# Peptides against a protein of PDB entry 4JHK, part 27

Target 1, 212 residues: chain A of PDB entry 4JHK
Amino acid sequence: EDYKIQSFDLETQKLLKTALKDPGSVDLEKVSSVIVDQSLKDQVFSREAGRICYTIVQAEAKQTNGSVFRRNLLNRLQQEFKAREETRKRSTQEWVCLVSFICNIFDYLKVNNMPMVALVHPVYDCLFRLAQSDALKNEEEVDCLVLQLHRIGDQLEKMNVQLMDELFNLLRDGFLLQEDLSSMGRLLLLEILEFRAGGWKLSDTAQKYYYS

## One batch from the design tools (peptide)

Design b1_p18_2_s4 (made by RFdiffusion4, then SolubleMPNN; from b1_p18_2, 5 letters changed)
Fold by OpenDDE base, seed 2:
Structure b1_p18_2_s4 (fold): chain B 212 residues (1-212), chain A 18 residues (1-18)
Amino acid sequence: as target 1 above (212 residues)
Amino acid sequence: DEELEQLIEEDIKLFEAS
């Protein structure tokens, strides 16, 4: 199994590789911190981070029946989540990376082959924040919102359809009523509205319209 | 796994408190 960790220095790469195969031999708190830190800087990596984290969790469970990595990961995630408004104020890029990371962890890090219930509300909270008017006017935030909904929307809805309905009410209102949306932002909102309406997939007609 | 379930519940509480 190959993981995209070439962005790290060689020492860190070695650490991560060891964690993936022999988690009991490394400082899993440090590993979790490294993964989170990089995920907050690189939105692309945040996707890979989900896979990496899942693998480490499974490896540790198999090796020692432990959950040290998971605990440390979630602890750090909690810290970042709590500070999300400060992060957003400081850097939109870091904010969307945070959201992406949380969503990707939700996507990949399964517990008993089920989505982590503990992350449902945090994910929704992030998405609701992105759905506020002050965020919808920022194309980078809209991009993030729509991307995450494409990735995990169907899973999230299964966890809490009421929250999803409420979220999409905001998105609908944003699409219809908010005047300072960019053209692309408006298109993205429309697309995601149709995406959900179509059962979290685009119809052939819609696919051609948006991507052809 | 009861231990895991307990951890999950703890995590839920932690995030809900934020």
Scores: peptide ipSAE 0.283, ipTM 0.832, DockQ to the pose 0.099
Fold by OpenDDE base, seed 5:
Structure b1_p18_2_s4 (fold): chain B 212 residues (1-212), chain A 18 residues (1-18)
Amino acid sequence: as target 1 above (212 residues)
Amino acid sequence: DEELEQLIEEDIKLFEAS
């Protein structure tokens, strides 16, 4: 399999490739740090990062019965999550990258095709933060919120329907009552409201309307 | 993979405790 790691220097690319095939021969703490750091800068990579992480986790478990990579990854994720408000204050881009990364880890790091229960509340906390009035006025944050709900909303709802109902109450209120939404932000909120109402599926007609 | 599942459960505990 090919992984999209061209954004790294050649030495780091070699490190990542080796981690994917022979994790016991590399510093897996360093590997996890590199992946997290890049995911906090590049939202596109954060999607690929989830797939890479899952592969490394499986490779290490099979090769050495170890979990060094996953342990370091999850610990770093928790640290970044705890500092999320400071991150948001410093940089909206880094904040949405963090949310995207957490959601992608939730999506890809599964056991027997089941998500990690420990990540459910952290993911919801991030989405609830994006659903606050001060965040909904920022199109970049709305983009992130809607993107994550498109990717993992159905999975999250299965884990906790009550939290999803509460989240969408906030989104409906934002759509109907908040005055300082951008035009695109308002359209995105409407789209995601209808997306859930339609069973987390978009018709071909709706997809063309919103994404053409 | 039973072994992987057990390892993940252990790491989940670390995540929750951090």
Scores: peptide ipSAE 0.024, ipTM 0.647, DockQ to the pose 0.081
Fold by OpenDDE base, seed 1:
Structure b1_p18_2_s4 (fold): chain B 212 residues (1-212), chain A 18 residues (1-18)
Amino acid sequence: as target 1 above (212 residues)
Amino acid sequence: DEELEQLIEEDIKLFEAS
């Protein structure tokens, strides 16, 4: 399987490749730290990071029945989540990378083929923060919000439909009432409202409207 | 927080038991 790790230096690439094949032979705490650090810098990588993390978790489970990597990964994730407001203050880019990473971990790391219950509220907290008025005026944050809802919205709703209803009430109000939305931001909010209303799938009519 | 850590640990246990 091919993994997109070209952004790392050669030593780190070797470390990651070894972790994927022989996780018991490397420092898995260091591996988790490297993956998190890069995911906070590159939103594109954050999606790949989820896949890489899943593979390492599976490899370690098969090799030693261990969970050192996942434990360290989730501990670091919790630390970053706790500091999310400071991260947002420092850099919108780092903030949306953090949200993307948390959502991708939620998407890929499952327990008994189910999403991790412990991540449900943290993910919703991030999405609710993106749905606040001060965030909706920033197109970068709206892009992140809508992208994550496209990827994991159906899964999140299954975990807690009440929170999803509350979230979309905010998005509806933002779409209808907030004056300082960008044109693209408003379009994205409308699209995601219709996406959920259509059962988390885009109708043929809507697809032509937004993607033609 | 403590609650989140406890829930994560519980999920880890479920994963290891599967």
Scores: peptide ipSAE 0.025, ipTM 0.620, DockQ to the pose 0.911
Fold by OpenDDE base, seed 4:
Structure b1_p18_2_s4 (fold): chain B 212 residues (1-212), chain A 18 residues (1-18)
Amino acid sequence: as target 1 above (212 residues)
Amino acid sequence: DEELEQLIEEDIKLFEAS
């Protein structure tokens, strides 16, 4: 399987390729650091990062029954999550990348083919932050919120339907009551409300309206 | 996998403390 790592220099590409095939032969702390750093700068890569991380975790488990990479990855992720408010104040783009990365790790880094329970509340915390009034007025944050809910909303709901109900109450209120939403932001909120109402699926007519 | 279970518990604790 091919992984999209062309954005890295050749030395780092070699490091990542080796980690994917023979994780015991590389510094897995360095590997995790490189992946997290790039994911915090590039939202597109953060999606690929989920697949890469899962593959490395599986490879290490099979090779040595170890979990060094997973521990380093989650420790770094926890550090970034803890500082999320400062990140948001500094850069909306970095904040959106952080949320995207956490959500993508939740999506791909499964334990026994099940969602990682430890990330459920952190993911919801990020989504609730994006659903606050001060975030809904920023189209970049709305884009991120809606994208993540499209990708992992159904999985999150299975983990905690009560939190999902509360989240969507905020989104409904934002759609109906918030005055400083952009036209596109309001459209996206409506779309995601309908998406969940339709069982996390878009009807043919809705797909044509929103994505044609 | 006992080690994995311990890691999961540690992960939960770390994020809950955030």
Scores: peptide ipSAE 0.280, ipTM 0.828, DockQ to the pose 0.099

## One batch from the design tools (peptide)

Design b1_p19_1 (made by RFdiffusion4)
Fold by OpenDDE base, seed 2:
Structure b1_p19_1 (fold): chain B 212 residues (1-212), chain A 19 residues (1-19)
Amino acid sequence: as target 1 above (212 residues)
Amino acid sequence: SLEVDYEEISELIEEDAES
């Protein structure tokens, strides 16, 4: 399926393709910036951005034993993370895209099949922000929260079970006590509570819903 | 707005992962 993305043209597509195949021939700083920019605008792309980034990282490492792309990516990510409250204030959509992107990077940019420890707290910080009452009342934010937990919750829990417990305490309280949740928001919270309780295992139906 | 073919990108990623 084709998606409409502002500021994403054929030249950018070519740039990404080249970065995937021959990272040494492109400006990897520019590539990282493009990926971040698009991820902030399109959550679908944000979901795929992690895989793209991983591939570029691997390609660069293999080709030149370099890490220019990863460094630039993480630097930009850090900048966006620091400005996350302003982003949320400006645009809920950009905020949830940012969260999705950070979570995707956590999911795919692994070293020796292990997540980057440095990203654990930033990811949790984002999820905790989404778990606040002012965010839980927004279905878009709840959707983002639940989606990320479906995708990386098990990994995050392995990294820090205490933080996950605290997070889910907030979610349970929101589900039980918060009155201004949308109907869908309430259902999503219930679902994610049950999902974790079930050991982060998805049914085939749920798999299609979250990963299609 | 500009159209992006995510399927094509995904295929490229898969190809690279296999190589």
Scores: peptide ipSAE 0.021, ipTM 0.543, DockQ to the pose 0.027
Fold by OpenDDE base, seed 5:
Structure b1_p19_1 (fold): chain B 212 residues (1-212), chain A 19 residues (1-19)
Amino acid sequence: as target 1 above (212 residues)
Amino acid sequence: SLEVDYEEISELIEEDAES
């Protein structure tokens, strides 16, 4: 497997590679911190973070029957989530990276091939925040919102259809009623409304766009 | 819609710490 970790220095790359293969030989708290920190800065890495985390979790479980990495990861995730409003005020880029990271963890870090129930509400809360009027006017936040819904919307709906209905009511109202949306933002909202209406299925062209 | 229940997350973290 090829993991995109080129943004790290050589020492950190070695640490991550070792964690993937021999997690018992490294400081897994440090590994989790490195992954979270980089995920908040780099969207490209953030997309890979979920897969990397899952691999480490599986490797540790298999090797030592341990869960040190997952514990530290989720603890850090909770801390960042609690501080999400401050993060958003400080940096829109870090905020959307945080949302992306949380969604990636939800997507990849499965328990018995099922999503972690504990992450459902936090994920929805992030998406609801992105669906507020002050966020919808920012194209970067709309892009993040739509991207996550493309990737995990069907899974989230399965977990709680009522919350998904409420979320899409906000998105519909934003699309129809909010005046300060960018042209691209409005287009993205329309696209995601149609995407759900179509049963969360993408055309080949759309799939290449969102998953390239 | 921004109200978060952290109980389940906290419990999961605690379970991992105890295991």
Scores: peptide ipSAE 0.020, ipTM 0.536, DockQ to the pose 0.456
Fold by OpenDDE base, seed 1:
Structure b1_p19_1 (fold): chain B 212 residues (1-212), chain A 19 residues (1-19)
Amino acid sequence: as target 1 above (212 residues)
Amino acid sequence: SLEVDYEEISELIEEDAES
């Protein structure tokens, strides 16, 4: 299977490739740190990072019945989540990367083929933060919010429909009442409102936009 | 905002995988 790791130097690429095939032969703490660091810098990579993480977790479990990588990954995720407000204040770009990363981990790291229950509230916390008025006026944050809801909204709703209702009440109010939304932001909010109303079914246009 | 202990989560996942 091909993985998009061209953004790394050759030595790091080799490290990641080895982790995917023979995780017992590399420093998995270092691997997890590298993946998280890059995910916080590159939102595009964060989606691939989720898939890479899932593969490494499976490979280590199969090879040694170990969980060193997953433990280190989740511990780092916890640290970044706790510092999310500081991250947002420092850099909107890093903040949306963090949200993307958390959502992608939620999407790919499953327990018994189900989403991790413990990640439900942290994911919603991030999405609710993006749904606040001070965030909705920022197109980059709106784009992140809508992208994640397109990708994992149906899964999140299955985990907690009440929180999803509350979240979409905020989005509706933002769409109708907030005056300082960008044109694109307003369009994205309308789209996601309609997307959920339609049962989280992607149109051909949306499929192309979010997954091409 | 909910604080989560991810070390505990990792242990729970491992236990579930072994069962």
Scores: peptide ipSAE 0.019, ipTM 0.523, DockQ to the pose 0.271
Fold by OpenDDE base, seed 4:
Structure b1_p19_1 (fold): chain B 212 residues (1-212), chain A 19 residues (1-19)
Amino acid sequence: as target 1 above (212 residues)
Amino acid sequence: SLEVDYEEISELIEEDAES
C-alpha cells in the first residue's frame, strides 16, 4: 500500500515504514507521538493518519500481540480532544487538523468492521463546535466541517440520526440567517445541505475533489 | 460532551485485531 508520509523527513519516513512492517523493532510510543504531532500540523496527513494507524495496530497485534501503539495513540487523542477549545484559540489550523484526525480515526479504527460507538459523541462534539456561528464565519473551519461530513457523514448518521438532524438544523440556520459568512463558506454549506438531502451520494467529480 | 474511556477503546480494538 502507498502511504502519504512525504511530509516527514527521510529518517522519520523510515521509522514509519518500519513500524508498518516490523512494529516490534521500533519504539511504538515514539511512532504514535510523531503521527499525532504531524496530524496537528498537516491537514493532508491528518486525513490519511487513520489508515496508517490501523495498519500499525494490525501489524503489532499480529507480530507481538501487543497494543503499545494503540494505547499511546488513544491516550494522546483523549488529551488533545479535552484541550480542543484551547487548541482552537491558539491556532485555527491545528484545530481543524485535530478534527480531521479524530474523524479519520473514527473512519479507520473499527471494531468488527463497524465504527467504534465510543467515538461517535466526540466526533459530533467537534462537528457541532464547527457549526457554531463563531466558527462558521471562518472559511477554514467551514472547509473542515464540510470535508468531514462528506467523508463520514453517512456513517455518523447511521450511528445517531438525532444528532445529525440537530447538526444540520444549525447548518441550515447558519446558511439562511448568518450574515458574516464568506461567499465560499455559504456555497459550501449549501452544498453539504444538498449532499445529505441526496442521501450522502457523491458524483464522480465531487468524489475526486473530496477524496483526492 | 462525553468523557471517553480510551482504555476501553484500546481493548476493543485489540479484540478485533485478534479475531
Scores: peptide ipSAE 0.019, ipTM 0.553, DockQ to the pose 0.244

Design b1_p19_1_s1 (made by RFdiffusion4, then SolubleMPNN; from b1_p19_1, 8 letters changed)
Fold by OpenDDE base, seed 3:
Structure b1_p19_1_s1 (fold): chain B 212 residues (1-212), chain A 19 residues (1-19)
Amino acid sequence: as target 1 above (212 residues)
Amino acid sequence: MLEIDWEEINKLIEEESNS
């Protein structure tokens, strides 16, 4: 399988490849840190990172019945999550990368073929933060919010419909009442409102846009 | 914005890890 790790230097690529095949032979704390660090820099990689993480988790489970990688990954996520407001103030780009990464981990790192329940509230917290007025005026944050809802909104709603209703109340209010939204921001909010209203069903065109 | 209790989250993670 191709895991699109070309953004890393050759040494790191080798490390990741080894982790994917023989996780017991590498420092999995280092591997987790490398993945998180890159995910905080590259939103596109954040999506791939979820798949990579899932594969490493599965490989370690099969090889040693261990969970060292997952533990280290989640510990690092915890650290980044706790500092999310500081990250947002420092760099919008890093902030949206963090949100993307958390959402993609939620999407890929499943237990018993189900999303991790423990990640539901952290994910919603991030999305609620993106839905605040000070964030909705930033198109980059709106892009992130809408993208995540397209990718995992249906799953999140199944986990907690009440939170989803509250979130979309904020989005509707933003769309209707907030004056300093960009034109594109308004269009994106309208689109996601309609997307949920339509039962989270993507057209072929939308599928290509959000997943290709 | 939600107030997150990470200790509770950690407990949930542990429970899921044992499933």
Scores: peptide ipSAE 0.028, ipTM 0.640, DockQ to the pose 0.654
Fold by OpenDDE base, seed 5:
Structure b1_p19_1_s1 (fold): chain B 212 residues (1-212), chain A 19 residues (1-19)
Amino acid sequence: as target 1 above (212 residues)
Amino acid sequence: MLEIDWEEINKLIEEESNS
C-alpha cells in the first residue's frame, strides 16, 4: 500500500516506510513524535496519519507482540490534549489539526475492532469546545467540527448518545440564535443537523465534499 | 467543557510500558 508521506524529507520518509514494515528496527518513539508533529501542521496528512498509526500498531504487535508505538502515541496525545486551550489561543489552525488528529486516531486505532473507550470523552470535549459560541463564529473551527462529525459522528453516538444529544443541542442553538456566524458556517451547521437526522448517511454531493 | 478522566488512558500507558 502507498501512504501519502511526501510532506516529509526523504530520510523521514524512509523512517516511516521502515516503521510500517519492520517496526522493530526503528525508534518508535521518534516515529510517533514525527507523525504527531506533522499532523498538528497539516490536516490533510492528519487523516492519513490515522491509517499509518494503525498499520504500525498492527505490524509491531505481529512482529514483536509489542505496543511501544501505541504507548508513545497515546502519551503524546495526552500532552497535546492537556495543552489544547493554549494551542487554540496560539493558532486556530494548529487547534483544528489537533482535533482532527485525535478524531482520526479514534477512527482508525481500534482495539479488537472496537473504538478506544478511553478516547470517547476527550473527543467529545474537543467537539463541545468547537460548539461554543466563541468557536462557532470562526469558519475554520466550524468546518473542523462538521468534518469530524461526518467521519465519526455515528461511532461516537453509539458510544454515548446522551453526549451527542447535548452536543447537537448546542449546534441547534448556534444555528438558530447566534448572530455572528458566517454564511458558510451557518450552512455547515444546518447540513450537519440534517445529516444526523438522516441517520448519518452521506449524499453523493457530501461524499465528494468531505472525502475527495 | 468536560472533566476528562485520564485513568483509563494512564492505565493503558502503564501496562504497555511494563509489558
Scores: peptide ipSAE 0.026, ipTM 0.630, DockQ to the pose 0.402
Fold by OpenDDE base, seed 4:
Structure b1_p19_1_s1 (fold): chain B 212 residues (1-212), chain A 19 residues (1-19)
Amino acid sequence: as target 1 above (212 residues)
Amino acid sequence: MLEIDWEEINKLIEEESNS
């Protein structure tokens, strides 16, 4: 399987490739740090990061029945999540990257072939934050919100339909009542409202956009 | 905005640290 790690220097690429094949031969704490750091800078990579993380977890489990990588990853996620408001204040781009990364970890990092229940509330909290009025007026945050809901909304709803209902109540209110939305933001909110109403089913065109 | 209870995550971390 080909992993998109071309954005890293050659030394780091080697580190990641080794971690994917022989996790016991590398510093898995360092590997986790590298992945998280890059995911906070590159939203596109955050999607790939989920796959990479899953593969490393599986490889370590198979090799040593260990979970050092996952432990370090979750610790780092907790730290970043706790600092999310400060991150948002410092950089909207880093904030949306953080949200994207957490959502992608939720999507790919399964336990017993199921989503990690512990990540459900953190994911929803991030999405609820993006659904607040001060975030909805920011097109970059709206883009992130809608993108994540397209990718994992159906899974999240299965985990907690009540929270999803509450979230979409906020989105509906934002769409109908908030006056300082951008034209694109308003369009995106309408689209995601309709997407859920349609059972989280994408058109062929939308499938290519959100899942490619 | 929700208050997040990290007990479940902490439990996972602790279990992994002890293994």
Scores: peptide ipSAE 0.029, ipTM 0.662, DockQ to the pose 0.401
Fold by OpenDDE base, seed 1:
Structure b1_p19_1_s1 (fold): chain B 212 residues (1-212), chain A 19 residues (1-19)
Amino acid sequence: as target 1 above (212 residues)
Amino acid sequence: MLEIDWEEINKLIEEESNS
């Protein structure tokens, strides 16, 4: 199986490949930090990062019955989440990368084949922040919000329908009442409102767009 | 904004550190 790690230098690529196959032979703390750092820079990679992280976690568990990688990953995730407002202030790009990363970790790293309950509120918190008026006027933040809801909205709703209702009340109000939305932003909000109303079901075309 | 409780994650981290 091939992983999209072309953005890393050769040494780091080798490190990641080794971690995927023989995690006991590498510094897994370093591996986790490298993955998080890159995920904060490249939103496209953040999706791949979830898959990579899952594979490393499974490989380490199988090989050594260890969880060094997951421990370090979750520690770093907690740190970045706590600093999310500072990150948003510093860089919208890094902020949406952070949200994407957290959502992808939620999507891929499951405990007993279930999403980590502890990540539910952090994910919702990020989405609620994106649903505020100051964020909805930024198309980049709206893109991120809608993308995450397409990918994990159904899972999140199953975890907490009340929070999802509250979130979509904000999105509805934004769509109907906020005047400084971009045309694309308004279109995206309408689409996601309809998407949930339709039971989170994607058309074949939409499936290709969001998951290819 | 939501009040975030990291208790479960912290518990997992601690358990993993002590294992």
Scores: peptide ipSAE 0.146, ipTM 0.766, DockQ to the pose 0.399

Design b1_p19_1_s2 (made by RFdiffusion4, then SolubleMPNN; from b1_p19_1, 9 letters changed)
Fold by OpenDDE base, seed 5:
Structure b1_p19_1_s2 (fold): chain B 212 residues (1-212), chain A 19 residues (1-19)
Amino acid sequence: as target 1 above (212 residues)
Amino acid sequence: MLEIDWEEIDKLIDEEVNS
């Protein structure tokens, strides 16, 4: 398979390619750190990062029956999550990249074809934060929120429908009551409300917007 | 915001370290 890693220098690209095929021959802590660092800067890469991480986890398990990469990845996620409010204050862009990365890891890094239960509450917490009034007024945060719900909303709901109901109550209230939403933000909230109501199924137009 | 209990994640990390 071909992975989109052109944003890295050639040496790092080689490191990642080696990790994908022969994880036992590289420093997997360094690999995880590189992936997380880049994911916090580039939201486009963040989606690919989930797939890369899953492949490395599988490769390591098959080769050495190890889980060093996954351990380091989760440890880094924990650190970044704990500092999420500080990150948001420093940079909205880094904050939405963090949320995107956590959601992508939830989406791709499954165990026995099941989502990691341990990530359910952290993911919801991030989405709830994006659903607060001070975040909904920022189009970049609304875009992130809606994008993640399009990608993993159905999975999250299956894990905890109560939290999803609570989240969408906030989104509905924001759509109806909040005055300082951008025009695009308001449209995105309406779209996601309708998306869930329609059973989490994408229209052709939405498919093009979110996945092309 | 929600208070997140990281005990489960910590357990996973610890299990992987000790595996």
Scores: peptide ipSAE 0.033, ipTM 0.672, DockQ to the pose 0.422
Fold by OpenDDE base, seed 4:
Structure b1_p19_1_s2 (fold): chain B 212 residues (1-212), chain A 19 residues (1-19)
Amino acid sequence: as target 1 above (212 residues)
Amino acid sequence: MLEIDWEEIDKLIDEEVNS
């Protein structure tokens, strides 16, 4: 599949391409900043940027046994995470892009082929925020919540089943008790409740929708 | 850890840029 970098200008695309195969020849701090900045603006990119990040990490490790890119990336992510409430107030779009990106990094950026433990709580914190009443009434936030749970819910549960239980208690309460949900929002909550209950397994149609 | 196929990566990027 494509890396989905078409949203960048040609100069930036060249920068990213170089970083992917020759990371030592570019400013990896700049590369990480560019990726995060674009991920906050472009939902399509934010959902797939983890693959790019993974590749750059592997390329740097192979070339120099370094981890400059990963360190800069995670530092920037931490800063954005800490400012997430301000981001949400400024722009719902940027907020859901941030959540999508963090979840995508969790999905792709592995250590010893395992999810980074340090990302578990930040991911859950984002999902819990999306599960609050003020967010559940916003269809864009519900879309984001459900999409992430479809993509990484099974992995997250393996990392901390107690938090997942608590999260889904909130979702169930929202579905049953909150009156100002949109029709689509209510439908999405029901679907994700059933999805987990079914062991995080998708139908063929759902697989195409959430993983393509 | 997955081994990176550099040739495949280059192809994917080139295809995306030209699309």
Scores: peptide ipSAE 0.017, ipTM 0.442, DockQ to the pose 0.022
Fold by OpenDDE base, seed 2:
Order: structure tokens, then C-alpha cells, then sequence
Structure b1_p19_1_s2 (fold): chain B 212 residues (1-212), chain A 19 residues (1-19)
């Protein structure tokens, strides 16, 4: 598999590659920290991080029956999640990267081919935060929200349809009632409303955009 | 805010590894 790790320096790339193939030979706590740090800075990587993390988790489990990487990863994720409001205030970009990372971890870091139930509420909490009026007026946050819902909305709904209904009530209200939305933000909200109404079915064009 | 349930996760991981 090809992983998007070009944003790292050469030494870090080697570290990550080694972790993917021989996790027992590297400091997995350090690896997890590096992945989280980069995911908070690079949204493109944050989208890929879930796949990388899953691979490392599986590799460690198979090699040593260990879970050091997973534990450290999720611990760091929890720390960042708890500080999400501070992150949002500091940098919208870092905030949307955090959300993207959490959502991609949810998407890829599955156990027994199922999403981790423990991540459902944290993911929804992030999406609900993006659905608040103060966030909906920011195009970058709307873009993040819509992107995540395109990627994992169907899975999230299966985990908790009530929360999804509540979330989309906020989005409908934002689309219809909020006056300070950008033109693009309004279009994105409309699109995602229609997307769910259509059963979370992606067009070929949309699929390429969101999963390329 | 819900914290990660480590016991649940560990149980799931164990089941996956042993499957």
C-alpha cells in the first residue's frame, strides 16, 4: 500500500515505514505522537492517518500481540479532543484537522470490522460543534463538516440515528435560517442535506473528490 | 463529553486478535 507520508522529513518517513512493517522495532509511542502532531497540521495527512494507524495496529497485534500503539494513539486523541475548544480558538485550521483526524480514526481503526463504539460520541460531539451557528458561518468549518459526513455519515447514522437526526436538524436550520452563511457554505449545507436524503449515495464524481 | 472506555476497547482488541 502507498501511504501519503511525504510531508514528513526523511527520518520520520523511515520511522513510519518501519512501524508499518516491523512495529516491534520502533518506539510506538513516538510514532503515535508524530502521527497525531502531523494530523493536526495537515488536513490531507489527517485524512490518511486513519489508514496508517489501522495498519500499524494490525501489524503490532500480529507481530507481538501488543497494543502499545493503539493505546498511545487513542490516549493522545483523547487529550486533543478534550482541548478541542482551545484548539478551535487558537486555529480554525488545526481544529478542522483535528476533526478530520478523529473522523478518519473512526473510519479506519475498526475492531472486528466494526467501528469502535467508544469513538461514536466524540465524533458526534465534533460534528455538532461544527454545526453550531458560530461555526457554520465559517466556510472552512462547513467544508470540514460536509466532508466528514460524506465520508462517514452513513456509518455514524448506523451507530446512532437519533444523534444524526439532531445534527441534521441543526444543519437544516442553518441552511434555512442563518443569515451570515457564505454562499459556498449554504451550497455545501444544501448538498449534504440532499446527500443524506438520498441515502448517503455518492455520485461517481463526488466519490473521486472525497476519496481520491 | 465521553471518555474512551479502555476496557471495552481492550476487550474488542483481544477478541480480534484471538479470532
Amino acid sequence: as target 1 above (212 residues)
Amino acid sequence: MLEIDWEEIDKLIDEEVNS
Scores: peptide ipSAE 0.051, ipTM 0.662, DockQ to the pose 0.190
Fold by OpenDDE base, seed 3:
Structure b1_p19_1_s2 (fold): chain B 212 residues (1-212), chain A 19 residues (1-19)
Amino acid sequence: as target 1 above (212 residues)
Amino acid sequence: MLEIDWEEIDKLIDEEVNS
């Protein structure tokens, strides 16, 4: 399989490849830190990171029945999550990368073929933060919000429909009432409102946009 | 402020291991 790790230097690529095949032979704390660090810099990589993390988790489970990687990954995730407001103030780009990473971990790192229930509230918390007025005026944050909802909105709704209803109430209010939205921001909000109303069904064109 | 529920994660992990 190709895990699209070209953004890393050669040494780190080798480290990741080894972790994917023989996780017991590498420092899994270091591996997790490298993945998180890169995910906080590159939103595109965040999606790939989810797949990589899942593979490493499965490989470690099969090899040693261990969970060192997952533990370290989630510990780092928790640290970044706790500092999310500070991150947002420092860098919008890092903030949206963090949200993307958390959402992709939710999407890929499943247990018993189901999303981790423990990640539901943290994910919603991030999305609710993006749905606040001070965030909706920033197109980069709106892009992130809409992208995540396209990717995992249906799963999140299945986990907690009440929170999803509350979230979309904020989005609808933002679309209708907030004065300082960009034109593109308004279009994106309208699109996601219609997307949910349509049962989270993507057209072929939308599928290519969000997943290719 | 919401945080990761480690007890819930541990429960899910245990279920996966025992499946």
Scores: peptide ipSAE 0.047, ipTM 0.671, DockQ to the pose 0.272

